# Peptides against a protein of PDB entry 4U39: the designs that were tried, part 6

Target 1, 302 residues: chain A of PDB entry 4U39
Amino acid sequence: SIKVIGVGGGGNNAVNRMIENEVQGVEYIAVNTDAQALNLSKAEVKMQIGAKLTRGLGAGANPEVGKKAAEESKEQIEEALKGADMVFVTAGMGGGTGTGAAPVIAQIAKDLGALTVGVVTRPFTFEGRKRQLQAAGGISAMKEAVDTLIVIPNDRILEIVDKNTPMLEAFREADNVLRQGVQGISDLIATPGLINLDFADVKTIMSNKGSALMGIGIATGENRAAEAAKKAISSPLLEAAIDGAQGVLMNITGGTNLSLYEVQEAADIVASASDQDVNMIFGSVINENLKDEIVVTVIATG

## One batch from the design tools (peptide; made by RFdiffusion4, then SolubleMPNN)

Design b1_p16_3_s1
Fold by OpenDDE base, seed 3:
Structure b1_p16_3_s1 (fold): chain B 302 residues (1-302), chain A 16 residues (1-16)
Amino acid sequence: as target 1 above (302 residues)
Amino acid sequence: LTPFQKKKNVTVLNLK
């Protein structure tokens, strides 16, 4: 089974966005120290952590409170994650609960023998230096606790949105990019396409790889496959080019009109931009909601 | 296996 655990405010917003976009074949778990915020989650499983420590009043933007809250609730987290083959841990880094609890939850998932993937954001520069410093500590702790850690730099989202985009919409786009990172992997296992991958293929690329970068490309029209692939490998979300990556996981998602030729064309572009010795796997997914769109997701590891 | 699957260590497992 695949489980997605959203940790703190940002992680729970991302989980809500996944549920709203009907991401299939996954179980959703919402975790928070704030009981009022947790009640607004759309997840089937809702877990309040650190009830003795926080009394449901949240972590006060302190990562040490988030950490201790997850440690207090360790047995409950273990029971909720038990029997998962794969666990996605999603959080917005820089806060109290997400920054402190996500590494503890990730370690619990890994100790249970699940393939553990972190999908997390760095805060925007406008959230201030304190959040950036807290996020750096949380990301460092996540690297030690996961098999693969995808880090989304929120400031790079400002390169793909309009300059007049309100702050609230920039946070919604960060939640959407977290959704795309989880869905880009989970759909390869859970959703039928033209080319299916098994869990063993994904496990080979993602086990004990450390940091990963994600690129996304979306296009429509006659050359949509080639355009989506070119956008993915040149995505602002890639802090480095995909050259030098030891592994590449590629998802090619389209509507019912997605052709095998388009899948091959997109795969050839990503392969040509990757190192000669790269271990590349790719899958194709059919999503009827995309109609004329193609979405290419590239995850570079190593 | 398509020609691209032969040129790079690209394992495409068509799981039936």
Scores: peptide ipSAE 0.007, ipTM 0.442, DockQ to the pose 0.356
Fold by OpenDDE base, seed 2:
Structure b1_p16_3_s1 (fold): chain B 302 residues (1-302), chain A 16 residues (1-16)
Amino acid sequence: as target 1 above (302 residues)
Amino acid sequence: LTPFQKKKNVTVLNLK
C-alpha cells in the first residue's frame, strides 16, 4: 500500500489538494498538533500528535515541540503506517509541527521497512530568516530519516507564476507542487498508463538516494511532448541541472490521445539531458482530465 | 530501441 502523510499545516494543505485533485491509489493521513486545524483535513485518517504536550493547541512554531509531539505519539504513528510499502511524508518546512514531526514520522516509516519519500517545501524568503533557519534544520533531519527527499524551493515558484500573483495563490501553488511531487511518483505505481512501472523499479531508483530535485513541464499542441520534457529539465524548481544525477525517475502524463511516440520523444529528451551513466526509469500515465495537455515530471536523485 | 539506447542503462520495463 501507498500512504501519504501530511504533517502540520503545509503538509495537510498539500494532502487536501491531493484529495481535491482525486489522486488515486493512496491512503491519506493527516497529522497535526493543532486539533482545530486537523479537523479541517479532508483525509480519512486524522491523527493528533502530542496531545499531552500541546493539548491540541499546536507547536507554537517551535520545531522541538513538533519533534516531541511525534515522539509522544510514536506508537500511534507506527500503527497508522504499519503495512505500507511506500510512505510519502509531506510538509512545509520552517513551521513547528511540520519541521519537527516530519523527520520523526519519516524515521518511523523507514524503520517499518517502507520506502520513505519526503516531499517538502522550503519557505519563501518573505516568511523571514527564522523560518529559513528552522527549515534548514528540518531538511537536514529529513535527509537522514528518508530514502529520498524532494525539496521544493518555494522562491522558485515565484519564477513560474505571474508577478502579480497574490501571496495566498503562491502558497496554493506550493501545495500544488507538493501534490505534483507525490502524484508524479504514486501514479507511476497506482495508475495505469502506456508504460507501467512496478514498485520494485521505483524502489531501486529511490532507496537510500538522499536529496532529490524535481522538475515539471506542461505543454499542449503538436510538439507538446518535446516541449513538456524541455520545460521539465529546465524547470525553475530544479536548484541544479539534472546532468549530475545518478538516478532519474520520469513521469509522462497525458490524456487518452497520448501516443507511445510522444512518450518516447519526451524520454529521449530527458535521457539526453542526463548523465551517460544515469539509471533512468520512466513511466506513462493516462489522465482523462488533461485532454490535450502533457505533464512531464522529472525527479533527479543522487 | 536504437543502438544508442543500448549504451545508457535505460531499463525499459516490459509491458506485460
Scores: peptide ipSAE 0.008, ipTM 0.441, DockQ to the pose 0.355
Fold by OpenDDE base, seed 1:
Structure b1_p16_3_s1 (fold): chain B 302 residues (1-302), chain A 16 residues (1-16)
Amino acid sequence: as target 1 above (302 residues)
Amino acid sequence: LTPFQKKKNVTVLNLK
């Protein structure tokens, strides 16, 4: 089974966005120290952590409180994650609960033998230096606790949205990019396409790889596959070029009109931008909601 | 359920 665990406010907003977009084949768990915020989750499983420590009042933006809250609730987290083959741990780094609890939860998933993937954000620069410093510490701890850690730099989201985009919509786009990172992997396993990957293929690329970067490209029209692939490898979300990656995971998602030729064309573009010795795997997904759009997701590991 | 949880109808799924 695949489990997605949203940790703290940002992680739970991302999980809500995944549920709203009907991401299939995954079980959703919402984790928070704030009982009020947790009640707003759409997840079927809702877990309050650190109930004794915090009394449901949240972590007060302190990562040490988030860490201790997850440690207090270790047995409950173990039971919720038991039997998962894959666990996505999603969080907005820089806060109290997400920053402190996500590494603890990830380590629990990894110790249970699940393929453990972190999908986390760095805070926007406008959230202030304190959040950036807390996020850096949480990302470092997360890297040690996961098989693969996808880090989304929120400031790069400002390069893909309109300059007049309100701050609340920029956070909503961060939730959407977290959704795309989880869905871009989970759909390769859970959703049929023209080229299906098994869980063993994904595990080979993602097991013990450390940090990863994600690029996303969306296009329409006659050259949509090539355009989407080019946008993915040049995505502002990529802090580095993919040519130095040891592994590449590619998802090519389209509607019912997605052709095998379009899949091959997109894969060839990403392969040509990668090192010759890269372990590249690609899968295709059919999403009937994508009429004329192709979405290419590239995850570079190593 | 803490008094706070009771007031807010927060269903903590006690997985035990």
Scores: peptide ipSAE 0.012, ipTM 0.371, DockQ to the pose 0.011
Fold by OpenDDE base, seed 4:
Order: C-alpha cells, then structure tokens, then sequence
Structure b1_p16_3_s1 (fold): chain B 302 residues (1-302), chain A 16 residues (1-16)
C-alpha cells in the first residue's frame, strides 16, 4: 500500500489538494498538533500528535515542540503506517509541526521497512530568516530519515506565477507542486498507463538516494509532449541540471488521447538531457481530467 | 553537478 502523510499546516494543505485532485491508489493521513486545523483536513485518517504536550493548541512555530509531539505519539504513528510499502511524508518546512514532526514520522516509516519519500517545501524568502533557518534544520533531519527527499524551493514558484499573484495563491501553488511531486510518483505505481511500472522499479531508483530534484513541464498542442519534456528538464524547480543524476524517474501523464509516440518523444528528450550512465525509468499515466494537456514530471536522484 | 552528458540504457518495460 501507498500512504501519504501530511504533517502540519502545509503538509495538510497539500494532502487536501491531493484529495481535491482525486489522486488515486493512496491512503491519506493528516497529522497535526493543532486539533482545530486538523479538523479541517479532508483525509480519512486524522491523527493529533502531542496531545499531552500541546493540548491541541499547535507547536507555536517551534520545531522542537513538533519533534517532541511526534515522539509522544510514536506508537500511534507506527500503527497508522504499519503495512505500507511506500510512505510519502509531505510538509512545509520552517514551521513548528511540519519541521519537527516530519523527520520523526519519516524515520518511523523507514524503520517499518517502507520506501520513505519526503516531499517538502522550503519557505518563501518573504516568510523571514527564522523560517529559513528552521527549514534548513528540518531538511537536514529529513535527509537522514528518508530514502529520497524532494525539496521544493518555494521562491522558484514565483518564477512560474504572475508577479501580482496574491500571497495566498502562491501558497496554493506550493501545495499544488507538492501534489505534483507525490502524484508524479504514486501514479506510476497505482494508476494504469501506456507504460506501467511496478513498485520494485520505483524502489530501485528511490531507495537510499538522499536528495532529489523535481522538474515539471506542462504543455498543449501538436508538440505538447516535446514541449512538456523540455519544460520539465528546464524547470525553475530544478536547482541543478538533471545531468549527473544517477537515477531519473519520469512520469508522462496525458488524457485519453496520449499516444505511445508522444511518450517516446518525451522520454527521448529527457534521456538526451540525462547522463549516459543514468538509470532512467519512465512510466506513462492516463488522467481523464487532462484534456489536451501533457504533464511531464522528472525526479532526478543521486 | 556538471551539465548534460550522453544517454544510458532506456529499459522499455514490455506491456504484458
């Protein structure tokens, strides 16, 4: 089974976005120290952590409280994660609960033998230096606790949105990018496509790889596959080029009109941009909610 | 991380 755990406010917003976009084949778990915020989760499984420590009043933007809250609730987290083959841990880094609890939850998942993937955000620069410093500590702890860590640099989202985009919409786009990171991987396993991958293929690329980079490209029209692939490999979300990556996981998602030719064209572009010695695995997914769009997601590991 | 060097083995998994 695949489980997605949203940790704290940002992680739970991402999980809500996943549910709203009907991401299939995954179990959703919402985790928070704030009981009132947790009640707003759309996840079927809701877990309040650190009930004794916080009394449901949240972590006060303190990562140490988030950490201790997850430690207090370890047995409950273990029970919720039991039997998962793969666990996604999603969080907004820089806060209290997400920053502190996500590494603890990830370690619990890994200790249970699940393929553990972190998908987390760095805060926007405008959230201030304190959040950036807290996020850096949380990202370091996540890197030790996961098999693969995808870090979304929120400031790069500002390169893909209009300059007049309200702050609330910029956060919604961050939630959407987190969704795309989880879905881009989970769909390869859980959703039928033209080229399906098994869990063992994904495990080969993602096990004990440490940090990963994600690129996303979306396009429409006659050359949509090529354009989407080019956008993915040149994505602002890529802090480095995908060359020199030891592994590449590629998802090519389209509507019911996605052709095998388009899949091959996109795969050839990403392969041309990758190292000669890269282990590349690609899958295709059919998403009926996509009309004329192709979405290419590239995860570069190693 | 140096910029793009050449293509490795694309394993096409056969549709069963």
Amino acid sequence: as target 1 above (302 residues)
Amino acid sequence: LTPFQKKKNVTVLNLK
Scores: peptide ipSAE 0.008, ipTM 0.438, DockQ to the pose 0.236; fails the geometry check

Design b1_p16_3_s4
Fold by OpenDDE base, seed 2:
Structure b1_p16_3_s4 (fold): chain B 302 residues (1-302), chain A 16 residues (1-16)
Amino acid sequence: as target 1 above (302 residues)
Amino acid sequence: LTPFEKKKKVTVLYIK
């Protein structure tokens, strides 16, 4: 089974976005120290952590409170994660609960033998230096606790969106990029396409790889596959080019008109941008909602 | 650190 755990406010917003976009084949778990915020989750499983420590009042933007809250609730987290083959831990780094609890939850998942993937955001620069410093500590702790950590640099989202995009929409786009990171992997396992991957293929690319970068490309029209692939490998979300990556996981998602030729064309572009010795795997996904759109997701590891 | 990990680390240092 695949489980997605949203940790704290940002992680729960991302989980809500996944549910709203009907991401299939995954179980959703919402985790928070704030009981009122947790009640707003769309997840079927809702877990309050640190009930004794926080009394449901949240972590007060303190990562140490988030950490201790997850430690207090360790047995409950273990029970909720038991029997998962894969666990996604999603969080916004820089806050109290997400920053402190996500590494603890990830370690619990890993200790249970699940393939543990972190999908987390760095705060925007405008959220201030304190959040950025807290996020750096949380990301460091996540790297030790996961098999693969995908880090989304929120400031790079501002390069993709219009300059007039309201601050609230920039956060919604961060939640959407977190969704795309989870869905881009989970769909390869859970959703049929022209080229299917198994869980063992994904595990080979993602097991004990440390930090990963994600690129996304979207295109329409006659050259949509090539354009989407080129956008993915040059994505502003990539803090580095995919050259020198030891592993590449690629998802090519299209509508019912997605051709095998388009899948191969996109894969060849990503392979050509990668090192010759890279272990690249790619799968395709059919999403009837995409009509004429192709979405290419590239995850570079190692 | 792999060459790719080193490259990522350098980029993170510039985003400070």
Scores: peptide ipSAE 0.015, ipTM 0.349, DockQ to the pose 0.028
Fold by OpenDDE base, seed 5:
Structure b1_p16_3_s4 (fold): chain B 302 residues (1-302), chain A 16 residues (1-16)
Amino acid sequence: as target 1 above (302 residues)
Amino acid sequence: LTPFEKKKKVTVLYIK
């Protein structure tokens, strides 16, 4: 089974976005120290952590409170994660609960033998230096607790949105990029396509790889596969070129009109931009909600 | 560090 755990406010917003976009084949768990915020979650499983420590009043933007809250609730977290083959831990780093609790939850998942993938955001520079420093500490702790850590640099989202995009919409786009990171992997296992991957294939690329980068490309029209692949490998979310990555996981998602030729064309473009010795795997997914669009997701590991 | 790991590390330092 695949479990997605949203940790704290940002992680729970991302989980809500996943549910709203009908990401299938996964169990959703919302975790928070704030009981009022947790009640607004759309997740099937809702877990309040650190009830004794926080009394449901949240972590006060303190990562140490988030950490201690997860430690207090360790047994409940273990029970919620039991039997998972794969666990996604999603959080907005820089806050209290997400920054402190996400590494603890990730370690619990890993200790249970699940393939543990972190999908987290760095705060925008405008959120201030304190959040950036807290996020850096939380990301460091996540890196030690996961098999693969995808870090989304929120400042790079400002390069893909309109200049007039309101701050609230920039946060919604960060939640959407977190969704795309989880869905881009989970769909390869849970959703049939033209080229199916199994859990063992994904595990080969993602086990003990440390930090990863994600690129996304979307295109329409006659050359949509090639354009989507080119956009993915040149994505502003890729803080480094994929040349020299040890592993590449690629998802090619299209509508019911996705052809095997388009899948191969996209894969060849990503392979040509990768190291010759790269371990690249790719899968295809059919999403009936996609009309004429192709979405290419590239995850570079190593 | 691989060339990719080095690039990631530099970028992480720049965003800090």
Scores: peptide ipSAE 0.017, ipTM 0.359, DockQ to the pose 0.029
Fold by OpenDDE base, seed 3:
Structure b1_p16_3_s4 (fold): chain B 302 residues (1-302), chain A 16 residues (1-16)
Amino acid sequence: as target 1 above (302 residues)
Amino acid sequence: LTPFEKKKKVTVLYIK
């Protein structure tokens, strides 16, 4: 089974966005130290952590409280993650619960033998230096606790949105990018396409790879496959070019009109931008909601 | 570190 565990406010917002977008073939778990915020989760499984430590009042933006809350609730986290083949740990870094608890939860998943993938955000620069420093510590701890850690730099989202985009909408876009990172991988396993992958294929690319970068491209029209692939490999979310990555996982998602030619064209573009010795695995997904859109997601590891 | 890992590390340090 595939489990997605949202940790703290940002992680739970991302899980809500996944449920709203009908991401299939995954089980959702919401984790928080704030009981009131946790009640707003759409996840079937809701877990309050650190009930003795916090009394459900949250972590007070302190990562050490988030860490201790997850440690207090270790046995409950183990039971919720039991039997998972793959675990996505999603969080917004820089806060108390997400920053402190996500590494502990990831380590528990890894110790249970699940392929453990972190999908996390760095805070925007406008959230201030304290959040950025806390996020850096949490990301460092996540790297040791996961097989692969996808880090989304929120400041790069500002390059893909209008300059007049309200702050609240920038956070919603961060939640959407977290959704795209999880869905771009989970759909390769859970959703049929023109080229299907199995869990073993994904495990080969993502097992013990450390930090990864994600690129996303979306396009429509006659050259939509080529345009989406070019946008993915040049995505602002890619803090580095995919050149020199040891592994590339590619998802090519389209509507019912997605052709095998379009899949091949997109794959060839990503391959041409990758190292010759790269282990590249690509799959396709059919999503009837995309109509004329193609979405290319690239995960670069190594 | 691979060239890609080095680039990721530099970018992470700059965003700090």
Scores: peptide ipSAE 0.020, ipTM 0.365, DockQ to the pose 0.029
Fold by OpenDDE base, seed 4:
Structure b1_p16_3_s4 (fold): chain B 302 residues (1-302), chain A 16 residues (1-16)
Amino acid sequence: as target 1 above (302 residues)
Amino acid sequence: LTPFEKKKKVTVLYIK
């Protein structure tokens, strides 16, 4: 089974976005120290952590409280994660609960033998230096606790959205990019396509790889596959070019009109941008909610 | 560090 755990406010917003976009084949778990915020989760499984420590009042933007809250609730987290083959831990880094609890939850998942993937955001620079410093500590702890850590730099989302985008919409786009990171991997396993991957293929690319970068490209029209692939490999979310990556995981998602030719064209573009010795795997997913769009997701590891 | 790991580290340093 695949489990997605949203940790704290940002992680739970991302999980809500996943549910709203009908991401299939995954179990959703919402984790928070704030009981009121947790009640707003759309996840089937809702877990309040650190009930004794916080009394449901949240972590007060303190990562150490988030950490201790997850430690207090370790047995409950273990029970919720039991039997998962793969665990996605999603969080917004820089806060209290997400920053502190996500590494603890990730370690619990890893200790249970699940393929553990972190998909986390760095805070925007405008959220201030304190959040950036807290996020850096949380990301470091996540890197030790996961098999693969995808870090989404929120400041790079501002390069994708309009400059006049309201702050609330920029946060929603961050939640959407977190969704795309989880879905781009989970769909390769859980959603039928033209080229299916098994869990063993994904495990080979993602096990003990440390930090990963993600690129996303979306396009429509006659050259949509090539355009989406080019956008993915040049994505602002890719803090480095995919050249020199040890592993590349590629998802090519389209509607019911996705052709094998388009899949091949997109794969060839990503392969040509990668080293010849790279272990590249790619899958194709059919998403009926995509009309004329192709979405290419590239995850570079190593 | 692999060349890719080095690139990732350098880019993270430039965003600080």
Scores: peptide ipSAE 0.025, ipTM 0.426, DockQ to the pose 0.029

Design b1_p16_4_s4
Fold by OpenDDE base, seed 3:
Structure b1_p16_4_s4 (fold): chain B 302 residues (1-302), chain A 16 residues (1-16)
Amino acid sequence: as target 1 above (302 residues)
Amino acid sequence: LTPFEKKKNKTVLLKL
C-alpha cells in the first residue's frame, strides 16, 4: 500500500489539498502536535503526537519539541505505517512539528522497510532567518531518514505566481506543489496510462538517492507535449538543470486524448536534456479532468 | 558528489 503522512500545519494542508483533488490509490494520515489544527484535517487517520509533552497546544515553533513529540508517539506511528510498501512524508520545514517530527516519522517508515520519500518545502525568505535555519537542520535530518527527499524551495514559487499574489495564495501554491510532487509519483503506480510503471520501477529510481529536485510543466494546444516537457526541465522549481542527474522519474499526465506520440515526444525532450548514462523511467497517466492540458512532472535524483 | 548533487548543495548554501 501507499501511505501519505502529513506532518504539522504545512504537511496537513498538503494532505487536505491531495484529498480535495481526489488523488487515488493512497491512504492519508495527518500528524500534528496541535489538536485543534489536527481536527481540521480531512484525513481518515488523525494522530496527535506528543500529547503528554504538548497537551495538544502545538510545538511553539520549536523543532526539538516536534522531535520529542514524535519520539513519545513512536509506537502509534509504527502501527499507522505498518504494511506500507511506500510512505510519503510531507511537511513544511521551518516550523516546530513539521521540522522536528518529519525526520523521526521518515526514519520509522524506513526502518519498517517502506520506500520512504520526503516531499518538503523550504520556507519563504520573508518568513525570516530563524525559519530558514530551522528548515536547514530539518532538511539535513530528513536526508538521512529517507530514500529520496524532494525539496521544494518556496521562493521559486514566487517566480511562477503573479507579483500581486496574496501571501495566503503563495502558501496555497506551496501546498499545491507538495500535492503535485506526491501525485506525480503515486499516480505512476496507482493510475493507469498509456505506459504503466510498477512499484519496482519507482523503487529502482528512488531507493537511497538522497536529495531530488522536481520540475513541473503544463501546456495546451498542438505542441502541448513538447511545451509541457520544456517547461518541466526549465521549471523554476528545478534549482539546477537535470544534466548530471543519475536518475530521472517522469510523469506525463493528460486527458483521454493523450496520444502515444505526445508521450514519446515529451520523453525524448527530457532524455535529450539528461545525461546519456541517466537511469530514466517514464510513465503516462490518464486524468479525465485535464481535458486539453498535459502536465509533465520530472523528478531528478542523484 | 555528482555534478548535480554539487549544484543542489550550492543552491541550498546560497539560500542560507
Scores: peptide ipSAE 0.189, ipTM 0.758, DockQ to the pose 0.028
Fold by OpenDDE base, seed 5:
Structure b1_p16_4_s4 (fold): chain B 302 residues (1-302), chain A 16 residues (1-16)
Amino acid sequence: as target 1 above (302 residues)
Amino acid sequence: LTPFEKKKNKTVLLKL
């Protein structure tokens, strides 16, 4: 089974976006130290951590409280993650609960033998230096606790949104990019397409790879596959070009009119931008909601 | 460190 665990406010917002976008074939778990915020989760499984430590009042933006809250609730987290083949741990880094608890939860998932993937955000620069420093510590701890860590730099979202985008919409776009990172992988396993991958294929690319970068491209029209692939490999979310990555996981998602030719054209573009010795695996997904759009997601590891 | 990993680590350091 595939489990998605949202940790703290940002992680739970991302999980809510996944549920609202009908991401299939995954079980959702919401984890928080704030009981009031946790009640607003759309997840089927809601877990309050650190009930003795925090009394449900949250972590006070302190990562050490988030860490201790997950440690207090270890047995409950183990039982919730039991039998998962794959675990996505999603969080907004820089806060108390997400930053402190996400690495502990990731380690629990890994110790249970699940393929453990972190999908996390760096805070925007405007959230201040304290959040950035807390996020850096949490990202370092996540890197040690996961098989693959996808880090989304929120400041790069400002390059893909309108300059007049309200702060609240920039956070919603960060939640949406977290959704795209989880869905871009989970759909390869859980959702039928023209080229299906199994869990073993995904495990080959993602097992013990450390930090990963993600690129996303969306296009429409006659050259939509080529344009989406070119946008994905040049995505502002890619803090480095995919040249010299050891592994590439590619998702080509389209509507019911997605052709095998379009899938191959997109794959050839990503392969041509990659190292010659790259282990590239690609799958296709059919999403009836995309109509004429193609979405290409590229995850570069190594 | 791979060239890609070096690039990632350098970008992380420049944003700190």
Scores: peptide ipSAE 0.090, ipTM 0.683, DockQ to the pose 0.028
Fold by OpenDDE base, seed 4:
Structure b1_p16_4_s4 (fold): chain B 302 residues (1-302), chain A 16 residues (1-16)
Amino acid sequence: as target 1 above (302 residues)
Amino acid sequence: LTPFEKKKNKTVLLKL
């Protein structure tokens, strides 16, 4: 089975966004130290951690409280993760619960033998230096606890949204990018397309790879496949070009009109931007909610 | 470190 765990406020907002977008073939778990915030989760499984430590009042933006809360609730986390083949741990880094608990939860998933993928955000620079420093510590701890860690730099979202975009919408876009990172991988396994992958294919690319970068491209029209692929490899979310990556995982998602030619065209563009010796795996997904759009997701590992 | 790892690490260090 595939499990997605949202940890703390940002992780739970991302999980809510995944549920709202009807991401298929995954089980959702919401984890928080704040009982009131946890009640707003749409996840079927809701887990309050550190109930003795925090009394459900949250972590007070302290990562050490988030860590200790997950440690207090270890057995409950183990039971919730049991039998998962793959675990996504999603969180907004820089806070208390997400930053402290996500590495502990990821380690528990890895110790259970699941392919453990972190999909986390760095805070916006405007959230202040304290959050950036806390996020850096949490990202370092996540890197040791996962097979692959996708880090989304929220400041790069400001390059793809209008300058007048309200702060609340910028956070919603961060939740959407977290959704795209999880869905871009989970759909390759769980959702039929023109080219299907199995869990073993994904495991080959993602096992023990450390940090990864993600690019996303969306396009419409006659050249939509080529445009989406070009946007993905040049995505502001890619903090480095994909050249020199040891592995590339690619998702080509389209509507019912997605052609095999479009899939091949997109794959050839990404391959041409990659090293000759790259282990590239690509799959295609049919999403009926996509009309004329193609979405290309690229995950570069190594 | 691979060339890609070096790029990733450099980008992380430039944002800190």
Scores: peptide ipSAE 0.172, ipTM 0.742, DockQ to the pose 0.028
Fold by OpenDDE base, seed 2:
Structure b1_p16_4_s4 (fold): chain B 302 residues (1-302), chain A 16 residues (1-16)
Amino acid sequence: as target 1 above (302 residues)
Amino acid sequence: LTPFEKKKNKTVLLKL
């Protein structure tokens, strides 16, 4: 089974976005120290952590409170994660609960033998230096606790969105990019396409790889496959070129009109931008909600 | 650290 755990406010917003976009084949778990915020989750499973420590009043933007809250609730987290083959831990880094609890939850998932993937955001620079420093500590702790850590640099979202995009929409886009990072992997396992991957293929690319980068490209029209692939490998979310990556996981998602030729064309572009010795795997997904759009997701590991 | 990981780490260090 695949489980997605949203940790703290940002992680739970991302989980809500996943549920709203009908991401299939995954079980959703919302985790928070704030009981009122947790009640707003759309997840089937809602877990309050650190009830004794916090009394449901949240972590006060302190990562040490988030950590201790997850440690207090270890047995409950273990029971919720038991029997998962794969666990996604999603969080906004820089806060109290997400920054502190996500590494603890990830370690619990890994110790249970699940393929553990972190999908986390760095805060925007405008959230202030304190959040950036807290996020750096949380990302370091996540890297030790996961098999693969996808880090989304929120400041790079500002390069994708219009300059007039309201701050609230920039946060919604961060939640959407977290969704795309989870869905881009989960769909390869859970959703049929022209080229299917198994869990063992994904596990080979993602096991003990440390930090990963994600690129996303979307295009329409006659050259949509090539354009989407080119946008993915040049994505502002890629803080480094995919050149020198040891592993590449690629998702090519299209509508019912997605051709095998378009899948191959997109794969060849990503392979040509990668090292010759890269372990590249690619899958395709059919999403009936996509009309003329192709979405290419690239995850570079190593 | 792989060349790719060194490149990632340089980008993190430039943002700190």
Scores: peptide ipSAE 0.084, ipTM 0.674, DockQ to the pose 0.027

